Peptides against a protein of PDB entry 4XPM. Designs and how they scored, part 176

Target 1, 160 residues: chain A of PDB entry 4XPM
Amino acid sequence: VMLHSKNVKGFLENTLKPYDLHSVDFKTSSLQSSMIITATNGGILSYATSNNDVPKNSINEINSVNNLKMMSLLIKDKWSEDENDTEEQHSNSCYPVEIDSFKTKIYTYEMEDLHTCVAQIPNSDLLLLFIAEGSFPYGLLVIKIERAMRELTDLFGYKL
Target 2, 67 residues: chain B of PDB entry 4XPM
Amino acid sequence: DIKGTIAFDTHGNVIESTGVGSQRIEDIGDLSKVTLDAEGFAQVQGDSLLVHLYKRNDITLAVYTSA

## One batch from the design tools (peptide; made by RFdiffusion4, then SolubleMPNN)

Design b2_p26_6_s1
Fold by OpenDDE base, seed 2:
Structure b2_p26_6_s1 (fold): chain B 160 residues (1-160), chain C 67 residues (1-67), chain A 26 residues (1-26)
Amino acid sequence: as target 1 above (160 residues)
Amino acid sequence: as target 2 above (67 residues)
Amino acid sequence: MTEEEKKKLKELHEKLLKEIYEQSKL
């Protein structure tokens, strides 16, 4: 199934779902946001947010979107820096992964009180970005984004 | 009689934590260095609690019990 | 660690992993 703009947003909305691990009685909150952004300038191509209570086209929504844009840009910048920093790539905040023979990296970044993780979609100009509350553990967040990327094969190799 | 759990990955990052485990995240540093047996198990006495370790598929589960 | 304890721990680990990866599916 080819991912179109509408399909991508729906996909991102599905990534927001929380974990409920009954085996150990552990629950997470939903992701605050899930985005696909450009690796070049941090522009948001598609996004989903769990806070859908804000009226559309309202000032509050605009502010919320602006905040996402800011975070996207900041994370893109840090990602770019880390991609050029060997030491950062060997930190516990960097997870080299291989998906279908494509190599990429997952980075975890703390943004104020939020937990974020970002990964370049393999061989593409796109980044997948998850933003969660600080209570969302990084190890689980990494698993979540890795599994999500594995479902985005249609975007592998996507160039702007 | 589980008092809590911690699951963590090979980077030492938390996957989940419950009960007393949530208050002992700092234990991961030491737990990650524990030598496991051939089957992936270990048992460590930590403070007043016993920690049962099992690692498989790069995920270590620590279960805290009173004994 | 007794064999029973090992079994329980292993089972818990398996359940946990199963839940994580199942709930990671989209």
Scores: peptide ipSAE 0.775, ipTM 0.955, DockQ to the pose 0.913
Fold by OpenDDE base, seed 3:
Structure b2_p26_6_s1 (fold): chain B 160 residues (1-160), chain C 67 residues (1-67), chain A 26 residues (1-26)
Amino acid sequence: as target 1 above (160 residues)
Amino acid sequence: as target 2 above (67 residues)
Amino acid sequence: MTEEEKKKLKELHEKLLKEIYEQSKL
């Protein structure tokens, strides 16, 4: 299976779906955004958003994209700091995980009133980033991004 | 009858919460320290609610009941 | 905790996990 750019966009769109846990009568909202960004400068390579109710080529769309760019840059910066901070890596906001013998980390970050989660795609220059409302539990968000990352094996080892 | 639930991971982060559980997220700190039996179960008496615990696959489920 | 209560709790946990991971599939 090979992921093309169009497939990546569709993949990210699929990650937006909410949980509906009937066993305990718990449900979440959809993710606000899902992105693949560069670990080097936080540049957005691909993204999906649940807020598609904006006219294309409008100033509002531009502002929305700019907001995503700003958030991606901020998250990248925080991630970079934590990757060089032993204490942060041992906090409860950091989840070491192993996928197909590749080690990576999942970080949770509070961004204003939003819950975010970011993880380096194993052995790559890419980060997967989820942005959700504050009502989306971190534990569930971590599970979501871990499972998503396991499906991105084609991007493992991707270098810019 | 179940009054609420909390599911949480080994980092103490919430996976889900419902009913009275959503109002007792602070209980996770204590619940995570409860000694489970050989099968992964425990019961903890709260203020007026009984908490039934079961842990498997690094996920702890807490079910709140009146008795 | 009675055996029946344990069974119910375990089953609920199993159902929950199944839902989480099934809905986490992409």
Scores: peptide ipSAE 0.775, ipTM 0.955, DockQ to the pose 0.914
Fold by OpenDDE base, seed 5:
Structure b2_p26_6_s1 (fold): chain B 160 residues (1-160), chain C 67 residues (1-67), chain A 26 residues (1-26)
Amino acid sequence: as target 1 above (160 residues)
Amino acid sequence: as target 2 above (67 residues)
Amino acid sequence: MTEEEKKKLKELHEKLLKEIYEQSKL
């Protein structure tokens, strides 16, 4: 089974859901954005946002999309640098993980007042990117993206 | 009686925080260095609060109590 | 730490992890 664009969009929308941990009475907000981008140029292949109150073709929509493009590019650049930096790969902002015998890394990045998390989809030219409010804990964000990647096996090995 | 909690991973990053724990994120640095017993437990006296620690599956849970 | 305290703490940890991973499913 292959993921098509419509399936990817729906998948990303599902990743936006918040946590509500009743055991300790802890809640998060929804993710602001969830994206699949290219590792080469930071181009957005698909995205979902929690803010759906923007009219189509409005200046606000254009600005929001442009912001996502900018963030995608910046994070891709930082990711690319870190992938070539042994020191950064051993920092507490890097989580080596293994999914179905494939190795990848999860990185956490502070962007303005937002918490972001990015990971290369195993053996692919694609990155999965989560953007959350600053109140969303990094440790929980890492768990979220790791579990999400496990559901993207159809994209493993995807090359541009 | 629980006054708050902090859960954190092996990188020292927060997973969740509640109550007084939300105001004591800086404690993670010291809590991560505490020697746990064979079952993964420890008890540490903070300032006026007692911290109960349990680690399993690379996640440490700290529970703050008055006693 | 008493055995009762250990039991409660362990149970809380288990509940927390269960919630996290259940709510992480897509």
Scores: peptide ipSAE 0.775, ipTM 0.955, DockQ to the pose 0.907
Fold by OpenDDE base, seed 4:
Structure b2_p26_6_s1 (fold): chain B 160 residues (1-160), chain C 67 residues (1-67), chain A 26 residues (1-26)
Amino acid sequence: as target 1 above (160 residues)
Amino acid sequence: as target 2 above (67 residues)
Amino acid sequence: MTEEEKKKLKELHEKLLKEIYEQSKL
């Protein structure tokens, strides 16, 4: 079944859910934001945020969206640089991953006080981007985004 | 008598941390270098705490105890 | 490390992984 824009947003909303690991009494906050952006110019195709109490078309909503646009562009630029930097691809901030015989990379980036991770959807012009609070561990964030990408097979090979 | 935990991946990044483990993230550098036995276990004596290690599926769990 | 301690540690690890991956499902 082909993913529609409505389905994609619902998917991203589901990625926001926190972890509650009872075995060790560890819990996270929800993701601040989850986005699918273009690898070409960092444009946002779809997004979800945990801040749902902002009235539509309000100044606060506009500021929130503008902030997402800014972060998306910055992360896209950093990702583009790293994709052309062999040394960065061998750092602890880069995770080579294989999904259904497709190879991709997950990058972790610290943005101000936030923890982010981004990955190219296999063989596509799209990036999946998670933004979390600084208390959200990078190792767990990487697991989260890897598992999410495994559910986006309909977007594999998507070209703009 | 667990005083805390740290779980970390092969890149040395934290997966979870609790209790005293949350204040001992810098231990990951040394813990990642510890030689594990054939079953994936090790025990390391720290300054005042004992660290129990187990690694499987590229995830290492460190449990801090007083003994 | 005793066999009982190993067993408990292994079980904790297994529970942790199970929770992580179950809660990672969408």
Scores: peptide ipSAE 0.775, ipTM 0.955, DockQ to the pose 0.902

Design b2_p26_6_s2
Fold by OpenDDE base, seed 2:
Structure b2_p26_6_s2 (fold): chain B 160 residues (1-160), chain C 67 residues (1-67), chain A 26 residues (1-26)
Amino acid sequence: as target 1 above (160 residues)
Amino acid sequence: as target 2 above (67 residues)
Amino acid sequence: MSAEEKAALAALHEALLKEIEEQSKL
């Protein structure tokens, strides 16, 4: 079973949806971006972005392709460094998780005023990356990406 | 009445915060060290507010009340 | 903490988790 590009794109688009927790009257914004990138070069294989109030083609457009490329590269580099740093892996910004007996890690990174989290798709050359506004709590962001990762079993073990 | 809430995970990161809880994120450090009873509950005084704690499934919910 | 308070707190926690799980589904 192989996910087609359209299917992956649609999946990522679905991850953008916000939380609205009525029980405690808490809600988030939508994710700004959701991406699958290569762990090797940080290349974007697929992405989804939410609408924002910034005019299209503006230099301040966070969802621009160029900005996404930059962020993906920066996050990939940080991820790579942390994967080779035992101390960083024991920080509160690293969440070891196990999905269907596959082990992976979720990292949270502050990118300027944005909250991001990234996780290697188990046994693969791919990373799943969420980018959210700074108001999106890290703990909830981690839950979101962990739940999303559980639905990407078709990509487990994917090698470039 | 509830004045606010904080939910946080075992890493001390926020899952949600509302009301006065949104202004008291720094409390997580102390709240995470509170000894819970056998059922996962605790009650602690936090400044002028009472904090009710419940932990289940690695998520701690703190509810702030006046009494 | 009274039994009633515990029940209310637990119920709120459960409601919160339920919402998170429901809204985390894709």
Scores: peptide ipSAE 0.782, ipTM 0.958, DockQ to the pose 0.884
Fold by OpenDDE base, seed 5:
Structure b2_p26_6_s2 (fold): chain B 160 residues (1-160), chain C 67 residues (1-67), chain A 26 residues (1-26)
Amino acid sequence: as target 1 above (160 residues)
Amino acid sequence: as target 2 above (67 residues)
Amino acid sequence: MSAEEKAALAALHEALLKEIEEQSKL
C-alpha cells in the first residue's frame, strides 16, 4: 500500500492537534509544524502547519515556508551529526525506540524558542519532524512523535 | 488540595506541569533520585510543600500539596 | 502515605496515562 501525498498531508495535519489532559488540568498548544523530510538533504516532502491563515503566494507565506526549509535543514544537519556521535546518542536528548522490530531514535532539539523533536522513520531515508512552541514539554513531545511514527508503517524501509 | 503537579519521564524531561509544579521543574533532578517503595510511591518534603511521588510505566507523577 | 492517598495518586496517574494514549492516537 502506497501512501499518497494527500494521505500523508492529512496525517501530518492530524498530528498538529494539542493535548488537553483534564486529569491534571494541563493543555498544550497545537504543534506549530509537522513535517516529513529527507535524511539526506533535509528536503521537505510533506508538511502541515497550524498557521493556515496566510494568503497563498503572499510574502508571509513565502517567509513561513522558507523558515520551515531552514529549520528542516538545520535539524537534519544536527541529526546527522548526532547519528555519527555516540556520546550524543547517549544523552537525555536521545530516545532509542523500537517499532515493529525496527530500531530508531528520537532526538529533541531546541530551535530558538521552539521545541522540536525528530525521528528517523525506521529503516528509511525519511525523518519525521515536530515543531512546537517552547511551552510544549519535551517529554510529551517525544511521546507524541513516537506514537505518530507507529502509524507510518507504510514508510518503513523507504529509500530514496 | 493539590497545589500542582509534575509528570516526567526517565530522561528527566517534563511530560506535564501544573500549578506550583510549573515553577518547580528544577525539582525533577532530585525527585528522580528518590527511592520509591515496592509499590512505586514516595513522599518528599520540598520547601514548604509535600511532594507525593508515584512511578509507573516509566512516568513519574509528582503531586504537590501543603500537607 | 496512606492507602487512600496511594490509591488516589495511582488513579490520577492512570487517568493521565489514559488521556495521553487516547490523545496520541492518529
Scores: peptide ipSAE 0.782, ipTM 0.958, DockQ to the pose 0.911
Fold by OpenDDE base, seed 4:
Structure b2_p26_6_s2 (fold): chain B 160 residues (1-160), chain C 67 residues (1-67), chain A 26 residues (1-26)
Amino acid sequence: as target 1 above (160 residues)
Amino acid sequence: as target 2 above (67 residues)
Amino acid sequence: MSAEEKAALAALHEALLKEIEEQSKL
């Protein structure tokens, strides 16, 4: 299945869904945001947010988008630093993973009161970024993003 | 008899927590060091609760009970 | 831990994993 811009947006929207684990009576909120960003500049290529009630072209929408841009840039910067820091790559905030013989890393970052995780799409110039409330546990967030990346094979090897 | 649960990964990060487990996240440090039997089970006596541990597929489930 | 307790704990673990996998599918 070919991924077009429209398909990517829909994919990201699907990642927003919460967990409801009945076996242990545990549930999460929806992700606040889900994004594909560039590893080079932190530019947003596509995004989805759980709050879609903001009027289009309003000041509130602009502020919301600007906030996402800021978060994207900050996380990209931290990711870039960690990718050049062997010690950080061996911390409990870094998960080396292998998907279809491609190696990548998942990083967890606390940004203010939010829980975030980011991972380079294998062999690409792109990062997948999840932003959640502080109540969303990191271990589950890591599982979520790892499973999501497995569905983005069309983007493996994507270069800007 | 379950008073709460904690599930955590090999990095010590929480996957889920419920009940009294949500108030005992700091227990993960000690629980992760517990020696499991050949089947992946262990029991640890806490302050007033018994913790039942089971690890499979790099996920440890801790169940808190009164006995 | 009795065999019954082990079975129950393992079953809960399995149920948890199953739910996580099911709800992680897109």
Scores: peptide ipSAE 0.781, ipTM 0.958, DockQ to the pose 0.884
Fold by OpenDDE base, seed 3:
Structure b2_p26_6_s2 (fold): chain B 160 residues (1-160), chain C 67 residues (1-67), chain A 26 residues (1-26)
Amino acid sequence: as target 1 above (160 residues)
Amino acid sequence: as target 2 above (67 residues)
Amino acid sequence: MSAEEKAALAALHEALLKEIEEQSKL
């Protein structure tokens, strides 16, 4: 069983939700963007964004989508470099994790004033990518993407 | 009375911070090196605040109090 | 640290973990 595109889009939209931790009176903003991209070329297969007020086919929409494409490509390139760099894999910006006996890595990247987190969906040609404001702490962002990854078992092993 | 909190993971990255904790993120470096007791607790006197530490499930919670 | 203080700190930690897990579900 494989997730349908509409289901994936809805899933990504759900990942945008912020944390509101009442126990310690801490809350975050919503994620700016959530995407599933190809590990090969950084192509966007599905995405969700918190800014959905832009008219379709407007100049602003085109620019925003183009920006996402650019960010996706840049992050994919950085990820690819790190996957071939043992030193980077041992930094505190890399989290080796195991999900249902599948191994993967979560990377955190600072991109201008944004906090990003990317992880390869286990044994697949796909990456899950979260983009958040700089106020979103990396440790919590890592937890968020790891928990989200556990819900994408249908995509484990997906090859292009 | 709690003046603030910091929660951080085993990589030293912040999970959450509140109150005075938000202004003391640099403390994580030292707090991560504190020896905890058999139950996972420690208490460290800072410059002006007392820090109460508890680690479980690879997450350390630091609570800052006046005493 | 007293037993009561430890219990309170542990309870706060547990509450935090539960909230994170609950709000991380999709």
Scores: peptide ipSAE 0.782, ipTM 0.958, DockQ to the pose 0.909

Design b2_p26_6_s4
Fold by OpenDDE base, seed 4:
Structure b2_p26_6_s4 (fold): chain B 160 residues (1-160), chain C 67 residues (1-67), chain A 26 residues (1-26)
Amino acid sequence: as target 1 above (160 residues)
Amino acid sequence: as target 2 above (67 residues)
Amino acid sequence: MSEEQKKELAKLHEELLKEIEEQSLL
């Protein structure tokens, strides 16, 4: 089944949902943002945000989108550097994972007061990027993005 | 009797924390080094709290109790 | 740690994992 643009947007919106772990009485906030960006330029191909109270085409919306663009570029740059750094790939901020025989890496990055997580969609020119509040634990964020990538098999091998 | 919890992964990153566990994230460094029994359990005494450990599927759960 | 305590702890761990997996579904 081919994942169309509208389906991608809906998928990203679904990733925003928080965890509510009743067993231990722990809950998170929703993700602030979820994006698919290019690994080459950090360009945003699709995105979803939890704060939808901003009117369309408003100054606040423009600023919000611009902020996402800036963060995506910065994270892409850091990711690119780490992909060429053996030490960084062996740090506790890097999680090598295998999905359906495809290998990829999950990186966690602190951006200001936000917790971010990024991973290359296996064998593709695309990155999946989650941005959360600082209260969202990195270990749980990693689980979230890994499980999400398992649902993006249609994008495996996608080249620009 | 549970005063709090911490769950963490093999990289030492937090999965969840509650109660007193939220104030003891620094314990993960030491807890990750604790030798577990054949079934994946351990019990460690810190200060006034007892920590019950169980690891399965690369996730360690630490439960803090008074005894 | 008593056997009962082990069972309770293991059960809690199982429940935690179950919730994480269930809520990670999209």
Scores: peptide ipSAE 0.776, ipTM 0.956, DockQ to the pose 0.880
Fold by OpenDDE base, seed 3:
Structure b2_p26_6_s4 (fold): chain B 160 residues (1-160), chain C 67 residues (1-67), chain A 26 residues (1-26)
Amino acid sequence: as target 1 above (160 residues)
Amino acid sequence: as target 2 above (67 residues)
Amino acid sequence: MSEEQKKELAKLHEELLKEIEEQSLL
């Protein structure tokens, strides 16, 4: 099955949903943003945001999009550095994972007051990026992105 | 009665926290070092509270109780 | 820890895992 751009957008929108764990009476906020970006330049291929209160085509919307672009670039740069740093890959902020037969890594990064998580889609030139509020625990964020990647098999091996 | 919970992964990162557990995130460092029995359970004294531990599938659940 | 306590704790853990998995489906 082929994932088209519009399908990817819908997928990312679905990733925004919060957790509500009734068993322990714990709930999170929605993700602030969810993106697929290029590993090469940090360019945004697709994104979704939970905050849609900004008027369309307003200066605030432009600023919001620009902020996402900035964050994507910064996180891509940090990711690139860590991929070339053995010590960083062995920190507790790096989660080696295997999906099917493909290996990848999940990284957690603090961005100001936000909790972020990024992972290379296996064997691809793409990164999946989640941005959440600081109240969203990293361990749960890692689980979320790992499970999300398992649904993106159509993008495995995608090269630009 | 449960006073709070902490669930954490093998990296020591929080999965969830509730009640008194939310105020004792620093306990994860010590809790992660506790030796579990063959079934994955342990019981340890944490401050004035008793901590009940269970680990399965790389997730440790800590339940805080008064006894 | 009593067997009943272990059972309850294990059940809670199971429920937690189940919820996480269910809510991680997209």
Scores: peptide ipSAE 0.775, ipTM 0.956, DockQ to the pose 0.893
Fold by OpenDDE base, seed 2:
Structure b2_p26_6_s4 (fold): chain B 160 residues (1-160), chain C 67 residues (1-67), chain A 26 residues (1-26)
Amino acid sequence: as target 1 above (160 residues)
Amino acid sequence: as target 2 above (67 residues)
Amino acid sequence: MSEEQKKELAKLHEELLKEIEEQSLL
């Protein structure tokens, strides 16, 4: 089944859901944002946000989107740098992972007071990007994005 | 009897933290170096608390108790 | 660590893992 833009949007919206781990009485907030961006220019192809208090097409929404664009570009740039930095790839902020024999890396980045993680969709020109509040643990965020990545097989190999 | 928990991955990053564990994230550095037994368990004195460790599936769970 | 403690700890770990996996489904 081919993932259309609307299907991708719905998928990203689903990734926003928080964790509520009753076994240890731990819960997170929802992700602030979830995006698929281009690895080349950091352009946003699709996104979802938990900020539903902003009216549609309002100036506040525009500003919010602009902020997302800025963050996506910054993260893309850092990702690009790290992909060419052996030291960064061996830091605790880089998780090499393998999905169905495809290798990729998950990077965690602190952006101001936010916790973010980004990963290249295997063999593609696309990045999956999660943005969460600072209270969202990086280890759990990595698990979340890794599991999400496994559901994006339709985008594996996607080239711009 | 549990005073708190910390779960962390092989990179030393937090998966979850609760109770006193939330205030002892710095313990991960030492806890990650603890030698576990053949079944993946260990017990370590941490300040005034006892830390019970169990690692499985690359996730270490630390449970803090008074004894 | 007693066997009972090990059992409880392992159970908690298992429960945690299950919750993480269940809530990671999309």
Scores: peptide ipSAE 0.776, ipTM 0.956, DockQ to the pose 0.896
Fold by OpenDDE base, seed 5:
Structure b2_p26_6_s4 (fold): chain B 160 residues (1-160), chain C 67 residues (1-67), chain A 26 residues (1-26)
Amino acid sequence: as target 1 above (160 residues)
Amino acid sequence: as target 2 above (67 residues)
Amino acid sequence: MSEEQKKELAKLHEELLKEIEEQSLL
């Protein structure tokens, strides 16, 4: 089934949900943001945010969106640099993964006090980007994005 | 009598932490170097706590107890 | 550790993994 724009938005919204691990009495906050951005320019194709207390079209919303745009650009730039840096690809901040027969990498980045992770959708010009609070563990964040990536097969190979 | 837990991946990144484990994230460096038995278990005596380790599917779980 | 302790620890690990996987589904 083709992944339509509305489906993408809904998908990203679903990724925002927190973990609640009862076995060890551990829970996370929701993701602050989830985005699909272009690997070329860092442009946001779709996004979801847990910050829903801001009225639409308000100055605060505009500022929030602008902040997301800035973060996406910064992360794209860092990702691009790392993709051209063998040393960075072998750091603990890089997780080479294989989904089906496709290979990609998950990178974790500290953005001020936020925990982020980004991964290129296999063979595509798109990146999946999660932004979480600093309390959200990186190991769990990586698991989250890896599992999410498995559901984006329709975007594998997508070129701009 | 679990006092806390830490779960971490093969990169040493935290998956979860609770109780005293949340205050001992720095232990991961040492815990990741512990030799596990054939079944994936180990027991390490800390300062005042005993750490029970079990690794499976690339995830190590550390359980802190008083004994 | 005792066999019982190992069993309990393994069970906890299993439960943790199960929860992570279940809650990682979208």
Scores: peptide ipSAE 0.775, ipTM 0.956, DockQ to the pose 0.884

